# Designs tried in a protein design run: peptides against a protein of PDB entry 3H8D. Part 83

Target 1, 122 residues: chain A of PDB entry 3H8D
Amino acid sequence: DMKRQQRFFRIPFIRPADQYKDPQNKKKGWWYAHFDGPWIARQMELHPDKPPILLVAGKDDMEMCELNLEETGLTRKRGAEILPRQFEEIWERCGGIQYLQSAIESRQARPTYATAMLQNLL

## One batch from the design tools (peptide; made by RFdiffusion4, then SolubleMPNN)

Design b2_p16_3_s2 (from b2_p16_3, 5 letters changed)
Fold by OpenDDE base, seed 2:
Structure b2_p16_3_s2 (fold): chain B 122 residues (1-122), chain C 122 residues (1-122), chain A 16 residues (1-16)
Amino acid sequence: as target 1 above (122 residues)
Amino acid sequence: as target 1 above (122 residues)
Amino acid sequence: MPVPILEWLKERLEKE
């Protein structure tokens, strides 16, 4: 169960309004995902002009990627996969620990590898 | 201009309600795209429980993929690319010819390879 | 409403 493979991914996005601007004028955001086995556990969005968005399974299912890992094709997209710490570093900076903790305490979080790890940390 | 490479892609999606069901009970939809060079010209969505959705550049820009072909990563996703006829067969079955024709006549369509081809057909 | 990953991401950005 908790032996599922943990995999992390990052892809960039360009704002719609910047789509046809020169590359230097295209402000990029970043979309991050943590997959606990086949299903997403955490999602994170870094935007060039607004606060980061943090999402956790169970609580934010409607706002998160609904495709399983295989369906996303992320594993086949060159450069998309990142190391665990590359995800966690951003997650921590954005207050992800507190966000997930609160989701657990409010009984909104679905049990995942991330929720289990947090219980060990606290 | 009309010498741009025409490329076609298909990817599946699962309904949110079916996400945690057995694979045999997950009803899949299909998302299709026609790229005229770097930009999308036509988009099509086959759903398991509702009518198909047809979209054409110019008319339906707000509902279509806004990423250029390179940004999508579709060219790097295994099995995503399909043959032209694999797209056109579905397009025709869903009434795509009439849909695009109407968009041209109403001056809603942006000129693409698809619009040019239709003018040859009619 | 089910959306492919690319469309899903696009829609989210438009709602900013």
Scores: peptide ipSAE 0.033, ipTM 0.388, DockQ to the pose 0.173
Fold by OpenDDE base, seed 1:
Structure b2_p16_3_s2 (fold): chain B 122 residues (1-122), chain C 122 residues (1-122), chain A 16 residues (1-16)
Amino acid sequence: as target 1 above (122 residues)
Amino acid sequence: as target 1 above (122 residues)
Amino acid sequence: MPVPILEWLKERLEKE
C-alpha cells in the first residue's frame, strides 16, 4: 500500500572513533531516514570526512535501520522529524535519484513509496 | 500535474475584534494552508471561539489566500512551514475529508493534489 | 477573516 504515511527524520551522530574524544574532536555527522509507514524506505548518512552513504530498502537492508518506526522512538524525539523536502534536497544532491533508479533497474530495490514516486516521475 | 511539491504552513492570527486589545485579551487563532505547488489547495482556520473553517480550492476561492506561495513569503517565515501530518491531523479532526469529498461530488472543487489523494483513497 | 494575516500577506506582496 502506497497510501501509508511518509515520515522523515534526521539525527546527528558521532563517529565511533570520536565517541570518547573531547567535544572539539567529535566531528558530527547526520543520519537521515525515510519511513514508508512503519518501515524504512531510504536511509542516508552525511559524514564529516567521507562521501555520503545512500541506502534503499531491499538493496541495503543489512545496512539500514532494522527497527520499525515505533521501535526507534524517533517520533518521540524532539527535533528529529524533518520535512519531506529537507530529506529530498539532500537525497537529490547526494545522487539519490540515480542510486534508487539503479536499484530498481537491477531488481534489488524493494517496492516502497520511494520507488513508486520515482517510477511515476520517470 | 499532481507531481508538484506539497507544502503546508501554519501561522497564528488574532481576531479582528481583538486586534487593538491588550495581549492578554488577544485570543489566538491558527491559519493553515496546503499549497499544491505554487497555488493553495486547502485552507483551514482554527478560531478561539467559533467552529473551525475549512476551505478548498475551486469551491472557496473567494475566501482563500489568493497569493501564490512565493508571493506569501511563507517559505521565508521561520516556523511557518509544518509537516504534512500536522496539517492533516487537524484537517481530519475538523471534518476536512467530508468537506472535500462533498466539494468534489458537487463539482465545486478544483482538481488539486488534495482531491486526487482523496479520490485515490476512496 | 484574519486581519493580521491579510495585512501580513499584503505587505509581502507589495515588497516582493
Scores: peptide ipSAE 0.031, ipTM 0.522, DockQ to the pose 0.093
Fold by OpenDDE base, seed 5:
Structure b2_p16_3_s2 (fold): chain B 122 residues (1-122), chain C 122 residues (1-122), chain A 16 residues (1-16)
Amino acid sequence: as target 1 above (122 residues)
Amino acid sequence: as target 1 above (122 residues)
Amino acid sequence: MPVPILEWLKERLEKE
């Protein structure tokens, strides 16, 4: 519900190995985050040279952003916030629905807005 | 739920009386829309020279956009789509919560995502 | 073919 604001963010990243290369040789990845209120619910990473990484709260906590939304500074970073669908489109394309579903079924997912919406959909 | 996508749009408008004036003399208003799936749920108009107009589905159908989302072309208009919070912030500031609440209580509001979320909040 | 929403809006404003 409206008690927890659903917010989505995307920031580019460059591989450590490429950070000192000429711009034309820096392959860009994308880091995506869905925050359900103050806490991350889903995280996604698009890489230029490897398969996407999908992460869901509860299951992948150790690999996900540990900062609350305010701590990230994302709300203050111009251009970081994206539309919900801009996240969801990529999420779906990367198999995120199935990934989250499996996490729910295995009892690994922490209940979030994302899990609730998925459960309403299915 | 995720069955109906919640999408928000904002487009500027200029008063008909100002449409042929020099740009510096064109006072700009803003038209806002919340689409719950294909159909508009809320509409809002910020005017340069009069109070905001708030409209909710069911109550104000005759004054609201009658086109479905696809018919509007808003999804294809660059810069038209806005973040949910960009709508909600203005909606709240203009008294939209109270307006929608009153429409619900008077049984004038058509059930939408907006009415559901408000009812969850209150 | 989508109808430009701006045209609709302009018509509305003209009626006000």
Scores: peptide ipSAE 0.028, ipTM 0.531, DockQ to the pose 0.555
Fold by OpenDDE base, seed 4:
Structure b2_p16_3_s2 (fold): chain B 122 residues (1-122), chain C 122 residues (1-122), chain A 16 residues (1-16)
Amino acid sequence: as target 1 above (122 residues)
Amino acid sequence: as target 1 above (122 residues)
Amino acid sequence: MPVPILEWLKERLEKE
């Protein structure tokens, strides 16, 4: 339930094609995750050369992190954990509110902290 | 029923504690799955520093993959799918026949392709 | 499924 700890993470990634290039030729992306307790609620990917990817639990399970939080090791990676607002600011900027809202309305979203918060906001 | 396609998969994993270490300090494990149609029948985990874990449907549902095959994305992971014998060889080596047999005898195993095959063998 | 998150991400990017 909503007593579960909400934790947010961000890690950089380099495109596979750029991984072995010189630093000046590497374009960095960012991978974001929101965990509602042990399970992911939202995922977001910022790319250097394509639109952001927004994903929500229930609707996009097949494309999201399949690991529980402990299995990801994110809690043990220095600098990976971010503040809630650091996630939400990007989420909002990318149109995440509308995306999750539509997923709820279409009955595709699994209930999470994120869905509850959105339903309170609207 | 037994008309369901039997598919086998193997993917590597690193212990969460080792994930961010240098390559030389990472100990690799292997995760195996047998899907009887859309649902998992057997799961097996090889670890670098502890005994193998054997799991069978019905008995060990709580510790096994809860996703259907499509949800796992395993069919879309290059190199993940393996031959039946590649699974069975490891299964047998780890004592899987005895493990599944005991699960059947104790009425803990859910009927699957694996249970049927074992019952034919014995 | 027990797979390193970074490896999982890499695989996803390769398929896009």
Scores: peptide ipSAE 0.026, ipTM 0.403, DockQ to the pose 0.276

Design b2_p16_3_s3 (from b2_p16_3, 7 letters changed)
Fold by OpenDDE base, seed 1:
Structure b2_p16_3_s3 (fold): chain B 122 residues (1-122), chain C 122 residues (1-122), chain A 16 residues (1-16)
Amino acid sequence: as target 1 above (122 residues)
Amino acid sequence: as target 1 above (122 residues)
Amino acid sequence: MEIPILEWLKERLEKE
């Protein structure tokens, strides 16, 4: 449903192994989320020393945030919310379009704003 | 067309009369714009000492920015781009929903993402 | 199944 509000978020994380290292030795990763209304549609993780992780609703539910948007508190966290293009730019660079398309074709993707937009482009 | 990128911008302005006043006496206004792809869909102006101005494509073309998005340079201006909700919150407070609806009903509004979303809600 | 990032995220969100 395209009338639901699309909201995007990004927060940094430090790996558990680096948690107690000196600041200069803490490698930073990034956690991204796309919420289609209250429900997560896409998730993405950028790591300093391994490939990015792409996740889409339906296919990857077990690995995605199980909290709805309000439960996360992300809307109240200063600096967490980002522009749609800030998410999409990274999503595209990481092969997200192909990933989501494959999930749709394999019938694993749950319908979301993201699936609708992709199918609108094709 | 909902597959076009929706982008929102805000920039401050100082009234001409306050241009040469001391900083403490400069009253700040705000200029807002909604671009549906390259084309402006809505414009809004908040003034320190007069009612807000709401403008919609089709009806208010002569009073709206005549430059397409790329021509404005807004996408390259640091701090100008804002989240959709940051625009919509002010739009709603200023009576923008009713304004756009009336423009649609009077057949003055040009079809945009904004008109589509409103008509989707009704 | 919970992965480490989800556990970390939950903890962080609860504290803030």
Scores: peptide ipSAE 0.027, ipTM 0.497, DockQ to the pose 0.102
Fold by OpenDDE base, seed 2:
Structure b2_p16_3_s3 (fold): chain B 122 residues (1-122), chain C 122 residues (1-122), chain A 16 residues (1-16)
Amino acid sequence: as target 1 above (122 residues)
Amino acid sequence: as target 1 above (122 residues)
Amino acid sequence: MEIPILEWLKERLEKE
């Protein structure tokens, strides 16, 4: 049984409220996703005016992308896919390691590639 | 037992790829939703460069808004709520009647206000 | 793609 492919994506977003504002007033955020095979394992949002949002499968399913990777079309969107480290660097900076660790310890995390890797690291 | 309130909403969206383009090149789409009480019954997306997307509860749950109405904040967003006919006109134009009918016939549709109304119409 | 819409909705949820 082959291992699931780990793929990472990032897309910018502008809040709907800012869509019609001048460019200088369009506050850009960033949406990050880690897919473990077809399903999302981690999600992260960087916002211009509030703290980062970290989400992990199992714990935060209702706040995460419910579409599987194919449904999102992310693999077909030029510039969306990023290198693993491009995700992980931001994840770590935002406290993702501790966040995922806590989710594991509280038994809220769904087992994913991310949980496995963290458990091996610590 | 009181009937669930039927509420309809529409918000514009601009594709991430167009966020940084000049206004004339920002192709605006429209996101439509029909909520049967707190939960979405139908969803519809109009795009500038591809066919409309029609979605019905039960059949397309994974592609529809998973947030309940309160969670969306749509009721608090000025200009988001629309009249029933403003939704239905577009729905019908896009082939929504046939789409929902097919979902009912295939036993994929979750019973909603929409399914009930259609069944009474036909 | 629903992602931009979902992101907005999620942001709204976080504010509640």
Scores: peptide ipSAE 0.033, ipTM 0.394, DockQ to the pose 0.099
Fold by OpenDDE base, seed 3:
Structure b2_p16_3_s3 (fold): chain B 122 residues (1-122), chain C 122 residues (1-122), chain A 16 residues (1-16)
Amino acid sequence: as target 1 above (122 residues)
Amino acid sequence: as target 1 above (122 residues)
Amino acid sequence: MEIPILEWLKERLEKE
Protein backbone atom coordinates (compact mmCIF):
# COMPACT_ATOMS: atom_id res chain seq x y z
CA ASP B 1 0.00 0.00 0.00
CA MET B 2 1.21 3.47 -0.86
CA LYS B 3 0.08 4.55 2.58
CA ARG B 4 3.13 2.86 4.04
CA GLN B 5 5.59 5.18 5.67
CA GLN B 6 8.66 5.94 3.59
CA ARG B 7 11.77 6.26 5.72
CA PHE B 8 15.35 6.89 4.71
CA PHE B 9 18.60 6.26 6.52
CA ARG B 10 22.30 6.89 6.10
CA ILE B 11 25.20 5.50 8.09
CA PRO B 12 28.91 5.95 7.54
CA PHE B 13 31.53 3.33 6.99
CA ILE B 14 35.30 3.45 6.87
CA ARG B 15 37.48 1.24 4.72
CA PRO B 16 39.38 -1.46 6.56
CA ALA B 17 42.65 0.01 5.39
CA ASP B 18 41.75 3.30 7.03
CA GLN B 19 40.63 1.87 10.36
CA TYR B 20 43.98 2.46 11.98
CA LYS B 21 44.83 5.89 10.66
CA ASP B 22 44.55 9.32 12.13
CA PRO B 23 40.99 10.58 12.00
CA GLN B 24 41.84 13.20 9.41
CA ASN B 25 43.11 10.53 7.05
CA LYS B 26 40.08 8.26 7.18
CA LYS B 27 37.94 8.54 4.08
CA LYS B 28 34.30 7.83 4.82
CA GLY B 29 31.82 6.02 2.68
CA TRP B 30 28.07 6.13 3.13
CA TRP B 31 25.47 3.40 3.25
CA TYR B 32 21.95 4.50 2.29
CA ALA B 33 18.65 2.73 2.67
CA HIS B 34 15.09 3.47 1.62
CA PHE B 35 12.46 1.52 3.50
CA ASP B 36 8.97 1.19 2.10
CA GLY B 37 7.15 0.31 5.25
CA PRO B 38 9.02 -2.45 7.02
CA TRP B 39 11.06 -3.61 4.04
CA ILE B 40 13.87 -2.10 2.06
CA ALA B 41 13.05 -0.83 -1.42
CA ARG B 42 16.37 0.72 -2.43
CA GLN B 43 19.91 0.61 -1.17
CA MET B 44 23.04 2.42 -2.23
CA GLU B 45 26.62 2.84 -1.17
CA LEU B 46 28.73 5.91 -1.81
CA HIS B 47 32.40 5.01 -1.77
CA PRO B 48 35.39 7.31 -1.65
CA ASP B 49 37.48 5.15 -3.96
CA LYS B 50 35.14 3.28 -6.29
CA PRO B 51 31.89 3.76 -8.19
CA PRO B 52 28.67 3.97 -6.22
CA ILE B 53 26.60 0.86 -5.80
CA LEU B 54 22.88 0.98 -6.59
CA LEU B 55 20.49 -1.76 -5.57
CA VAL B 56 16.75 -2.24 -5.94
CA ALA B 57 14.38 -4.73 -4.39
CA GLY B 58 13.52 -7.77 -6.45
CA LYS B 59 16.58 -7.50 -8.62
CA ASP B 60 19.27 -7.22 -5.99
CA ASP B 61 17.72 -8.93 -2.97
CA MET B 62 20.78 -11.07 -2.37
CA GLU B 63 22.97 -8.00 -2.05
CA MET B 64 20.57 -5.91 0.01
CA CYS B 65 19.51 -5.71 3.62
CA GLU B 66 17.57 -8.81 4.61
CA LEU B 67 16.31 -7.45 7.91
CA ASN B 68 13.12 -5.52 8.35
CA LEU B 69 13.43 -1.97 9.55
CA GLU B 70 12.78 -2.77 13.18
CA GLU B 71 15.42 -5.47 13.19
CA THR B 72 18.08 -3.10 11.90
CA GLY B 73 17.88 -0.75 14.85
CA LEU B 74 18.25 2.18 12.48
CA THR B 75 15.18 3.86 13.90
CA ARG B 76 16.94 4.01 17.25
CA LYS B 77 20.30 5.27 16.01
CA ARG B 78 20.69 8.99 16.45
CA GLY B 79 21.48 10.79 13.25
CA ALA B 80 20.84 7.80 11.02
CA GLU B 81 17.50 8.89 9.65
CA ILE B 82 17.57 11.39 6.81
CA LEU B 83 15.06 13.32 4.79
CA PRO B 84 13.66 11.84 1.59
CA ARG B 85 15.36 14.47 -0.51
CA GLN B 86 18.72 13.69 1.06
CA PHE B 87 18.42 10.19 -0.31
CA GLU B 88 16.93 11.15 -3.65
CA GLU B 89 19.58 13.72 -4.47
CA ILE B 90 22.30 11.12 -4.22
CA TRP B 91 20.19 8.47 -5.93
CA GLU B 92 19.53 10.70 -8.90
CA ARG B 93 23.12 11.87 -9.13
CA CYS B 94 24.27 8.26 -9.23
CA GLY B 95 21.92 7.32 -12.05
CA GLY B 96 19.34 5.67 -9.87
CA ILE B 97 16.42 6.61 -12.06
CA GLN B 98 17.88 4.81 -15.04
CA TYR B 99 18.91 1.87 -12.90
CA LEU B 100 15.45 1.41 -11.47
CA GLN B 101 13.82 1.97 -14.83
CA SER B 102 15.93 -0.73 -16.39
CA ALA B 103 15.05 -3.11 -13.59
CA ILE B 104 11.37 -2.46 -14.19
CA GLU B 105 11.64 -2.91 -17.92
CA SER B 106 13.48 -6.19 -17.51
CA ARG B 107 10.81 -7.32 -15.05
CA GLN B 108 13.39 -7.76 -12.32
CA ALA B 109 12.16 -5.09 -9.92
CA ARG B 110 9.71 -5.92 -7.17
CA PRO B 111 6.90 -3.40 -6.92
CA THR B 112 7.60 -0.79 -4.27
CA TYR B 113 6.91 2.83 -3.52
CA ALA B 114 9.97 3.63 -5.60
CA THR B 115 8.74 1.81 -8.68
CA ALA B 116 5.34 3.42 -8.36
CA MET B 117 6.76 6.92 -8.14
CA LEU B 118 8.97 6.34 -11.13
CA GLN B 119 6.12 5.01 -13.22
CA ASN B 120 4.02 8.00 -12.31
CA LEU B 121 6.79 10.34 -13.33
CA LEU B 122 7.45 8.73 -16.69
CA ASP C 1 67.48 -3.51 13.51
CA MET C 2 66.65 -7.06 12.50
CA LYS C 3 66.35 -7.85 16.19
CA ARG C 4 62.99 -6.11 16.22
CA GLN C 5 60.08 -8.36 16.97
CA GLN C 6 58.03 -9.35 13.94
CA ARG C 7 54.33 -9.57 14.72
CA PHE C 8 51.41 -10.35 12.47
CA PHE C 9 47.71 -9.64 12.83
CA ARG C 10 44.45 -10.39 11.08
CA ILE C 11 41.03 -8.88 11.67
CA PRO C 12 37.81 -9.42 9.76
CA PHE C 13 35.65 -6.91 7.99
CA ILE C 14 32.22 -7.17 6.45
CA ARG C 15 30.97 -5.25 3.45
CA PRO C 16 28.55 -2.46 4.24
CA ALA C 17 25.94 -4.11 2.05
CA ASP C 18 26.13 -7.23 4.17
CA GLN C 19 25.92 -5.53 7.56
CA TYR C 20 22.21 -6.11 7.85
CA LYS C 21 21.94 -9.66 6.59
CA ASP C 22 21.66 -12.97 8.32
CA PRO C 23 25.02 -14.12 9.60
CA GLN C 24 25.20 -16.93 7.09
CA ASN C 25 24.90 -14.47 4.24
CA LYS C 26 27.66 -12.12 5.32
CA LYS C 27 30.81 -12.54 3.28
CA LYS C 28 33.86 -11.67 5.31
CA GLY C 29 37.01 -10.00 4.16
CA TRP C 30 40.27 -9.96 6.05
CA TRP C 31 42.66 -7.19 6.94
CA TYR C 32 46.26 -8.29 7.51
CA ALA C 33 49.19 -6.43 8.99
CA HIS C 34 52.87 -7.16 9.45
CA PHE C 35 54.60 -5.02 12.05
CA ASP C 36 58.36 -4.72 12.07
CA GLY C 37 58.85 -3.58 15.60
CA PRO C 38 56.46 -0.72 16.30
CA TRP C 39 55.73 0.16 12.69
CA ILE C 40 53.87 -1.55 9.90
CA ALA C 41 55.94 -3.06 7.11
CA ARG C 42 53.26 -4.77 5.03
CA GLN C 43 49.50 -4.63 4.81
CA MET C 44 47.02 -6.59 2.77
CA GLU C 45 43.29 -7.00 2.39
CA LEU C 46 41.57 -10.15 1.23
CA HIS C 47 38.17 -9.34 -0.22
CA PRO C 48 35.34 -11.68 -1.10
CA ASP C 49 34.31 -9.72 -4.18
CA LYS C 50 37.39 -7.99 -5.56
CA PRO C 51 41.11 -8.56 -6.02
CA PRO C 52 43.32 -8.56 -2.96
CA ILE C 53 45.10 -5.37 -2.01
CA LEU C 54 48.83 -5.47 -1.29
CA LEU C 55 50.67 -2.61 0.36
CA VAL C 56 54.27 -2.07 1.42
CA ALA C 57 55.87 0.58 3.58
CA GLY C 58 57.47 3.48 1.77
CA LYS C 59 55.48 2.98 -1.39
CA ASP C 60 51.98 2.84 0.03
CA ASP C 61 52.27 4.79 3.27
CA MET C 62 49.23 6.91 2.49
CA GLU C 63 47.06 3.81 2.18
CA MET C 64 48.48 1.93 5.15
CA CYS C 65 48.10 2.03 8.90
CA GLU C 66 49.55 5.23 10.30
CA LEU C 67 49.44 4.17 13.93
CA ASN C 68 52.21 2.35 15.71
CA LEU C 69 51.43 -1.11 16.97
CA GLU C 70 50.65 -0.03 20.50
CA GLU C 71 48.24 2.62 19.29
CA THR C 72 46.25 0.10 17.25
CA GLY C 73 45.29 -2.01 20.23
CA LEU C 74 45.81 -5.14 18.13
CA THR C 75 48.08 -6.63 20.76
CA ARG C 76 45.17 -6.56 23.17
CA LYS C 77 42.53 -7.93 20.82
CA ARG C 78 41.91 -11.61 21.36
CA GLY C 79 42.40 -13.68 18.27
CA ALA C 80 43.89 -10.88 16.23
CA GLU C 81 47.50 -12.01 16.35
CA ILE C 82 48.49 -14.72 13.90
CA LEU C 83 51.57 -16.75 13.16
CA PRO C 84 54.12 -15.48 10.65
CA ARG C 85 53.31 -18.29 8.25
CA GLN C 86 49.62 -17.47 8.34
CA PHE C 87 50.45 -14.08 6.92
CA GLU C 88 53.12 -15.26 4.51
CA GLU C 89 50.95 -17.94 2.93
CA ILE C 90 48.37 -15.39 1.90
CA TRP C 91 50.99 -12.84 0.95
CA GLU C 92 52.72 -15.26 -1.36
CA ARG C 93 49.48 -16.51 -2.86
CA CYS C 94 48.49 -12.96 -3.70
CA GLY C 95 51.76 -12.18 -5.45
CA GLY C 96 53.30 -10.31 -2.58
CA ILE C 97 56.83 -11.35 -3.40
CA GLN C 98 56.63 -9.80 -6.84
CA TYR C 99 54.90 -6.73 -5.50
CA LEU C 100 57.54 -6.08 -2.88
CA GLN C 101 60.33 -6.86 -5.31
CA SER C 102 59.00 -4.33 -7.76
CA ALA C 103 58.76 -1.72 -5.03
CA ILE C 104 62.39 -2.32 -4.12
CA GLU C 105 63.56 -2.16 -7.71
CA SER C 106 61.73 1.10 -8.27
CA ARG C 107 63.26 2.46 -5.07
CA GLN C 108 59.84 3.04 -3.57
CA ALA C 109 60.03 0.59 -0.69
CA ARG C 110 61.24 1.67 2.71
CA PRO C 111 63.75 -0.75 4.21
CA THR C 112 62.06 -3.19 6.58
CA TYR C 113 62.39 -6.72 7.82
CA ALA C 114 60.36 -7.75 4.80
CA THR C 115 62.68 -6.12 2.29
CA ALA C 116 65.69 -7.63 4.02
CA MET C 117 64.26 -11.13 3.94
CA LEU C 118 63.37 -10.83 0.30
CA GLN C 119 66.81 -9.59 -0.65
CA ASN C 120 68.38 -12.45 1.24
CA LEU C 121 66.21 -14.92 -0.59
CA LEU C 122 66.87 -13.57 -4.07
CA MET A 1 32.68 12.34 14.63
CA GLU A 2 30.13 9.79 13.53
CA ILE A 3 30.68 6.20 14.55
CA PRO A 4 31.28 3.91 11.58
CA ILE A 5 28.81 1.11 11.01
CA LEU A 6 31.24 -1.55 12.17
CA GLU A 7 31.91 0.15 15.46
CA TRP A 8 28.24 0.85 16.00
CA LEU A 9 27.31 -2.73 15.24
CA LYS A 10 29.92 -4.01 17.63
CA GLU A 11 28.57 -1.86 20.41
CA ARG A 12 25.07 -3.11 19.81
CA LEU A 13 26.12 -6.72 19.87
CA GLU A 14 27.98 -6.22 23.11
CA LYS A 15 24.95 -4.69 24.76
CA GLU A 16 22.61 -7.47 23.72
Scores: peptide ipSAE 0.023, ipTM 0.533, DockQ to the pose 0.050
Fold by OpenDDE base, seed 4:
Structure b2_p16_3_s3 (fold): chain B 122 residues (1-122), chain C 122 residues (1-122), chain A 16 residues (1-16)
Amino acid sequence: as target 1 above (122 residues)
Amino acid sequence: as target 1 above (122 residues)
Amino acid sequence: MEIPILEWLKERLEKE
């Protein structure tokens, strides 16, 4: 139901090639996740040297986190959880609205809190 | 050129949910890569509880390993390198021929050793 | 080395 807790997370990653370089030479990427209750609804990856990756439940299940929220350990990772707007701001900048809308229209998106919000917005 | 060294690699992964379980309860996945010289040509992921993922250069660049072969460290990882047929056998079972062919026909595949081999086969 | 996303996620959660 839409009353499920909506939780958002972000963790950084550094490319293996940069692992042993000086901090100033480490290009950081970001991994984002939106969980609608225990299940992931949206995933987003910001890379330092390639376009962002947008993923939505139903359409992109094979490429998304397959763990439920509890299994990820994200809720126990200090600093991992972010505010809803911190996710949405990046999502919108990356064209997430259009991406999700297209997935809905193609009947590929699984109904989630995210799909409901978009349908309210449009 | 097609005379570039073709090298193949495989590394296992275990789901985080299984990390602390007894060995018999750890479902193992496999990550495969084919490098055409320094650059990845094909990538494949076998998961214990979802369909395999097939990726080809050009079409799936955003989802594939972005490191060149040297940067991956795979050549220095004991037991990571596999024989060509060890990769191809799984690739074929997973429908890799059809996947790559479709990518070529859609003009999405970047020319590689893999595309050349397929065009010789068909 | 570059690893599958699930392993990557696991390692990041453990190291930070």
Scores: peptide ipSAE 0.024, ipTM 0.435, DockQ to the pose 0.091

Design b2_p16_3_s4 (from b2_p16_3, 7 letters changed)
Fold by OpenDDE base, seed 3:
Structure b2_p16_3_s4 (fold): chain B 122 residues (1-122), chain C 122 residues (1-122), chain A 16 residues (1-16)
Amino acid sequence: as target 1 above (122 residues)
Amino acid sequence: as target 1 above (122 residues)
Amino acid sequence: MEVPILKWLEERLKRE
């Protein structure tokens, strides 16, 4: 149902190899999530030293967060929730539109708010 | 169309009578807006010394912002855009659900994302 | 006090 609440989150991470380094030597990445109701619809990871990772429900389920929104604790973490545009801007820059479109065309994508919006746009 | 972008904004205001007073004597109010696509769906005003004002599209058009979102400049004002829940929490506390419900039942409300969500909830 | 998503992410990053 497209009437489900759309919520977006972002949290920083430090790559494992940098965890014990001095702060100045820790390169920060960013993990993004779009939840369509209780379940994730899109996931995105920005790494400091490799290409961004884009993931969409249906196609990339095994790599995406399997926890429902409540289980993640994201709603209880201060500063984690972001505006839709804060997600979409990065998603677009990383080629997310094309990525999701390809997933739809290959019949790999699970229908979500994201797929519906894209189909509306195209 | 319920697929329109929902965007929420909040800006402070000072009542005219306080504009020339010392900062410590200026009582601040808050203006809230929910835009369903380009047009306002709900408006809310919190005043320091009088009850909150709730307004819904269709019923209260003459009292609500008549500018489309782009015309308002809200999207270009840093810190103005807020999360949906930041609007909804206040809306609910101020009796917005009942207010909108009454507007729907009296056939005064214009169909918006807000009316659709409420009808879904009830 | 750490929320579950942080633990999940740590494990994911180890696999990448």
Scores: peptide ipSAE 0.383, ipTM 0.633, DockQ to the pose 0.620
Fold by OpenDDE base, seed 1:
Structure b2_p16_3_s4 (fold): chain B 122 residues (1-122), chain C 122 residues (1-122), chain A 16 residues (1-16)
Amino acid sequence: as target 1 above (122 residues)
Amino acid sequence: as target 1 above (122 residues)
Amino acid sequence: MEVPILKWLEERLKRE
């Protein structure tokens, strides 16, 4: 749906185990989200000490943010919103194209802007 | 066309008359551009001492950037790319919705992502 | 005040 606005966000996090360590010992991770209109389409998590986590709507609903965009407060958090390419660059590096494609082929993915764009690309 | 990437840019400029003045005496303007895929769809110029200039593809081709996106070098200029809302907020404040609508109604506007979105809004 | 996403993420990270 061309009418729905595509918006991308990124927020840093510190591992629970590092919360009370000295700053030099806190390893930073990154949480990414792609919203297709009010609802999340893709989620991605970069961790300092384990493989990245890729999630797509339909397949991974239980692990993805259940809040709609406005509920998250992301639009009100300074510095959280990022450019589309800032998301896609990381998504691609992490194998996101293949991940989403497999989810589509297995009929697990919910149709979103992301699925539509992939089908246009391939 | 959903497949075409929408990208927005902003760069500052100094009036020719102020080029050799002291910094405190240089009035800054802003040049904005919306690219629908490789081609410009909208252009906007904020001036320190005159009304804003709004331009839309089809109608204002002679005054708009004639370079395709890659030719501009904007994608390689740090800090030039902006979020869609950063463009739209200014566009709306300057009367861009009405300007584009009039261009459509007068059959002067070239169909772009911008024209399509406006027609979805209205 | 913190936005809801921060609380959500904190809980998410605990489950991972």
Scores: peptide ipSAE 0.382, ipTM 0.631, DockQ to the pose 0.621
Fold by OpenDDE base, seed 5:
Structure b2_p16_3_s4 (fold): chain B 122 residues (1-122), chain C 122 residues (1-122), chain A 16 residues (1-16)
Amino acid sequence: as target 1 above (122 residues)
Amino acid sequence: as target 1 above (122 residues)
Amino acid sequence: MEVPILKWLEERLKRE
């Protein structure tokens, strides 16, 4: 539904193994989220030491953020919100289109703005 | 069509009357644009010395940017691209919803993502 | 205070 606002966010993280190291030895990761209205539709994680992780609503609910948008505090965190394309660019690079497509085809994906958009592209 | 990317931009401008004044005496205005794919769908101007100007595709074509998105160079201008909500917030404050609605009702608005979204809200 | 998402993420990262 076009009534639901699409909002995207990104926050950096330091892996647990690096938390107590000197700043120069901390490798930064990135957590991304796409919210379709109040609920997350896609989640993506870039790690410095392993392949990116892609998650889509329906298929990966148990690994995705269960907090609604307001609960996350993302809208109140300065610098967290990003442009749609800033999310999509990374999503595409990580194979997100194929990942979501497979989730749709396997009937694991919950319908979201993301699934609708993809289906419109096909 | 959901295939077209929605992109929003904002750039400051100095009114001609202030161009040669000292920096402290230059009053800044703001130019906003919503591009629905390659073409502008909405345009908005905030002026320091007059009411905001709202423009919608179809109705106000002659006053709106005639360049396609790539031609504008906006995508390459650092800091020009803004979040959708950054546009929409100002648009709403300026009465943009009513302006677009009237354009639709009078059959002056060219169908765009903006018109579709509005119609979906009603 | 730290926003909830940061706490959530910290916990998630521990599980990975």
Scores: peptide ipSAE 0.387, ipTM 0.648, DockQ to the pose 0.592
Fold by OpenDDE base, seed 4:
Structure b2_p16_3_s4 (fold): chain B 122 residues (1-122), chain C 122 residues (1-122), chain A 16 residues (1-16)
Amino acid sequence: as target 1 above (122 residues)
Amino acid sequence: as target 1 above (122 residues)
Amino acid sequence: MEVPILKWLEERLKRE
């Protein structure tokens, strides 16, 4: 549905194992989210010590944020909201196009703005 | 075309008459642009001393930026790019929906991402 | 105030 607002967010995190270390010894990760209206469509995690994690609605629902956008508080977190391209650039670098395409072809992906855009591109 | 990247920009401007005044006597305006791919789709200007100006592609081409996105240098201007909602919020407040709708109905508007979105909303 | 997403993320990271 093109009526739904597409919003993108990014927040940093520290690994649980590093939380009590000195600042210089904390390795930072990044959590990304694409919301298609109230619900998450894509989630992405950059970790300092392992490969990135890509998640798409329908396929990876159990690992993705179950809170609706308002519940997350992301819109109230200053600096959390990012430009679409800031998300897409990382998504593409991590193989997100192929990941989502595979999810569509396997009929695992729930239709979202992201799936629609991909199907327009291909 | 949904393949085209939607990008939004905002830059301040000082009225020509105020350019040589002391900083405290300069009244700041804001110039907004929505680019649908390489070409401008909507332009908006907030002035300190007159009503806002709304411009849409097709109808107002002669008054709008004639440079393509790359030529503008906006993508290289730090702080110029803004979130879609930062543009849309002001657009809506200034009567942009009605302005664009009227341009569509009068067949003055060139089809853009903005016109497509409006026609999906209505 | 900590927004709910931060708490959610902390819990997720514990499971990874």
Scores: peptide ipSAE 0.383, ipTM 0.642, DockQ to the pose 0.584

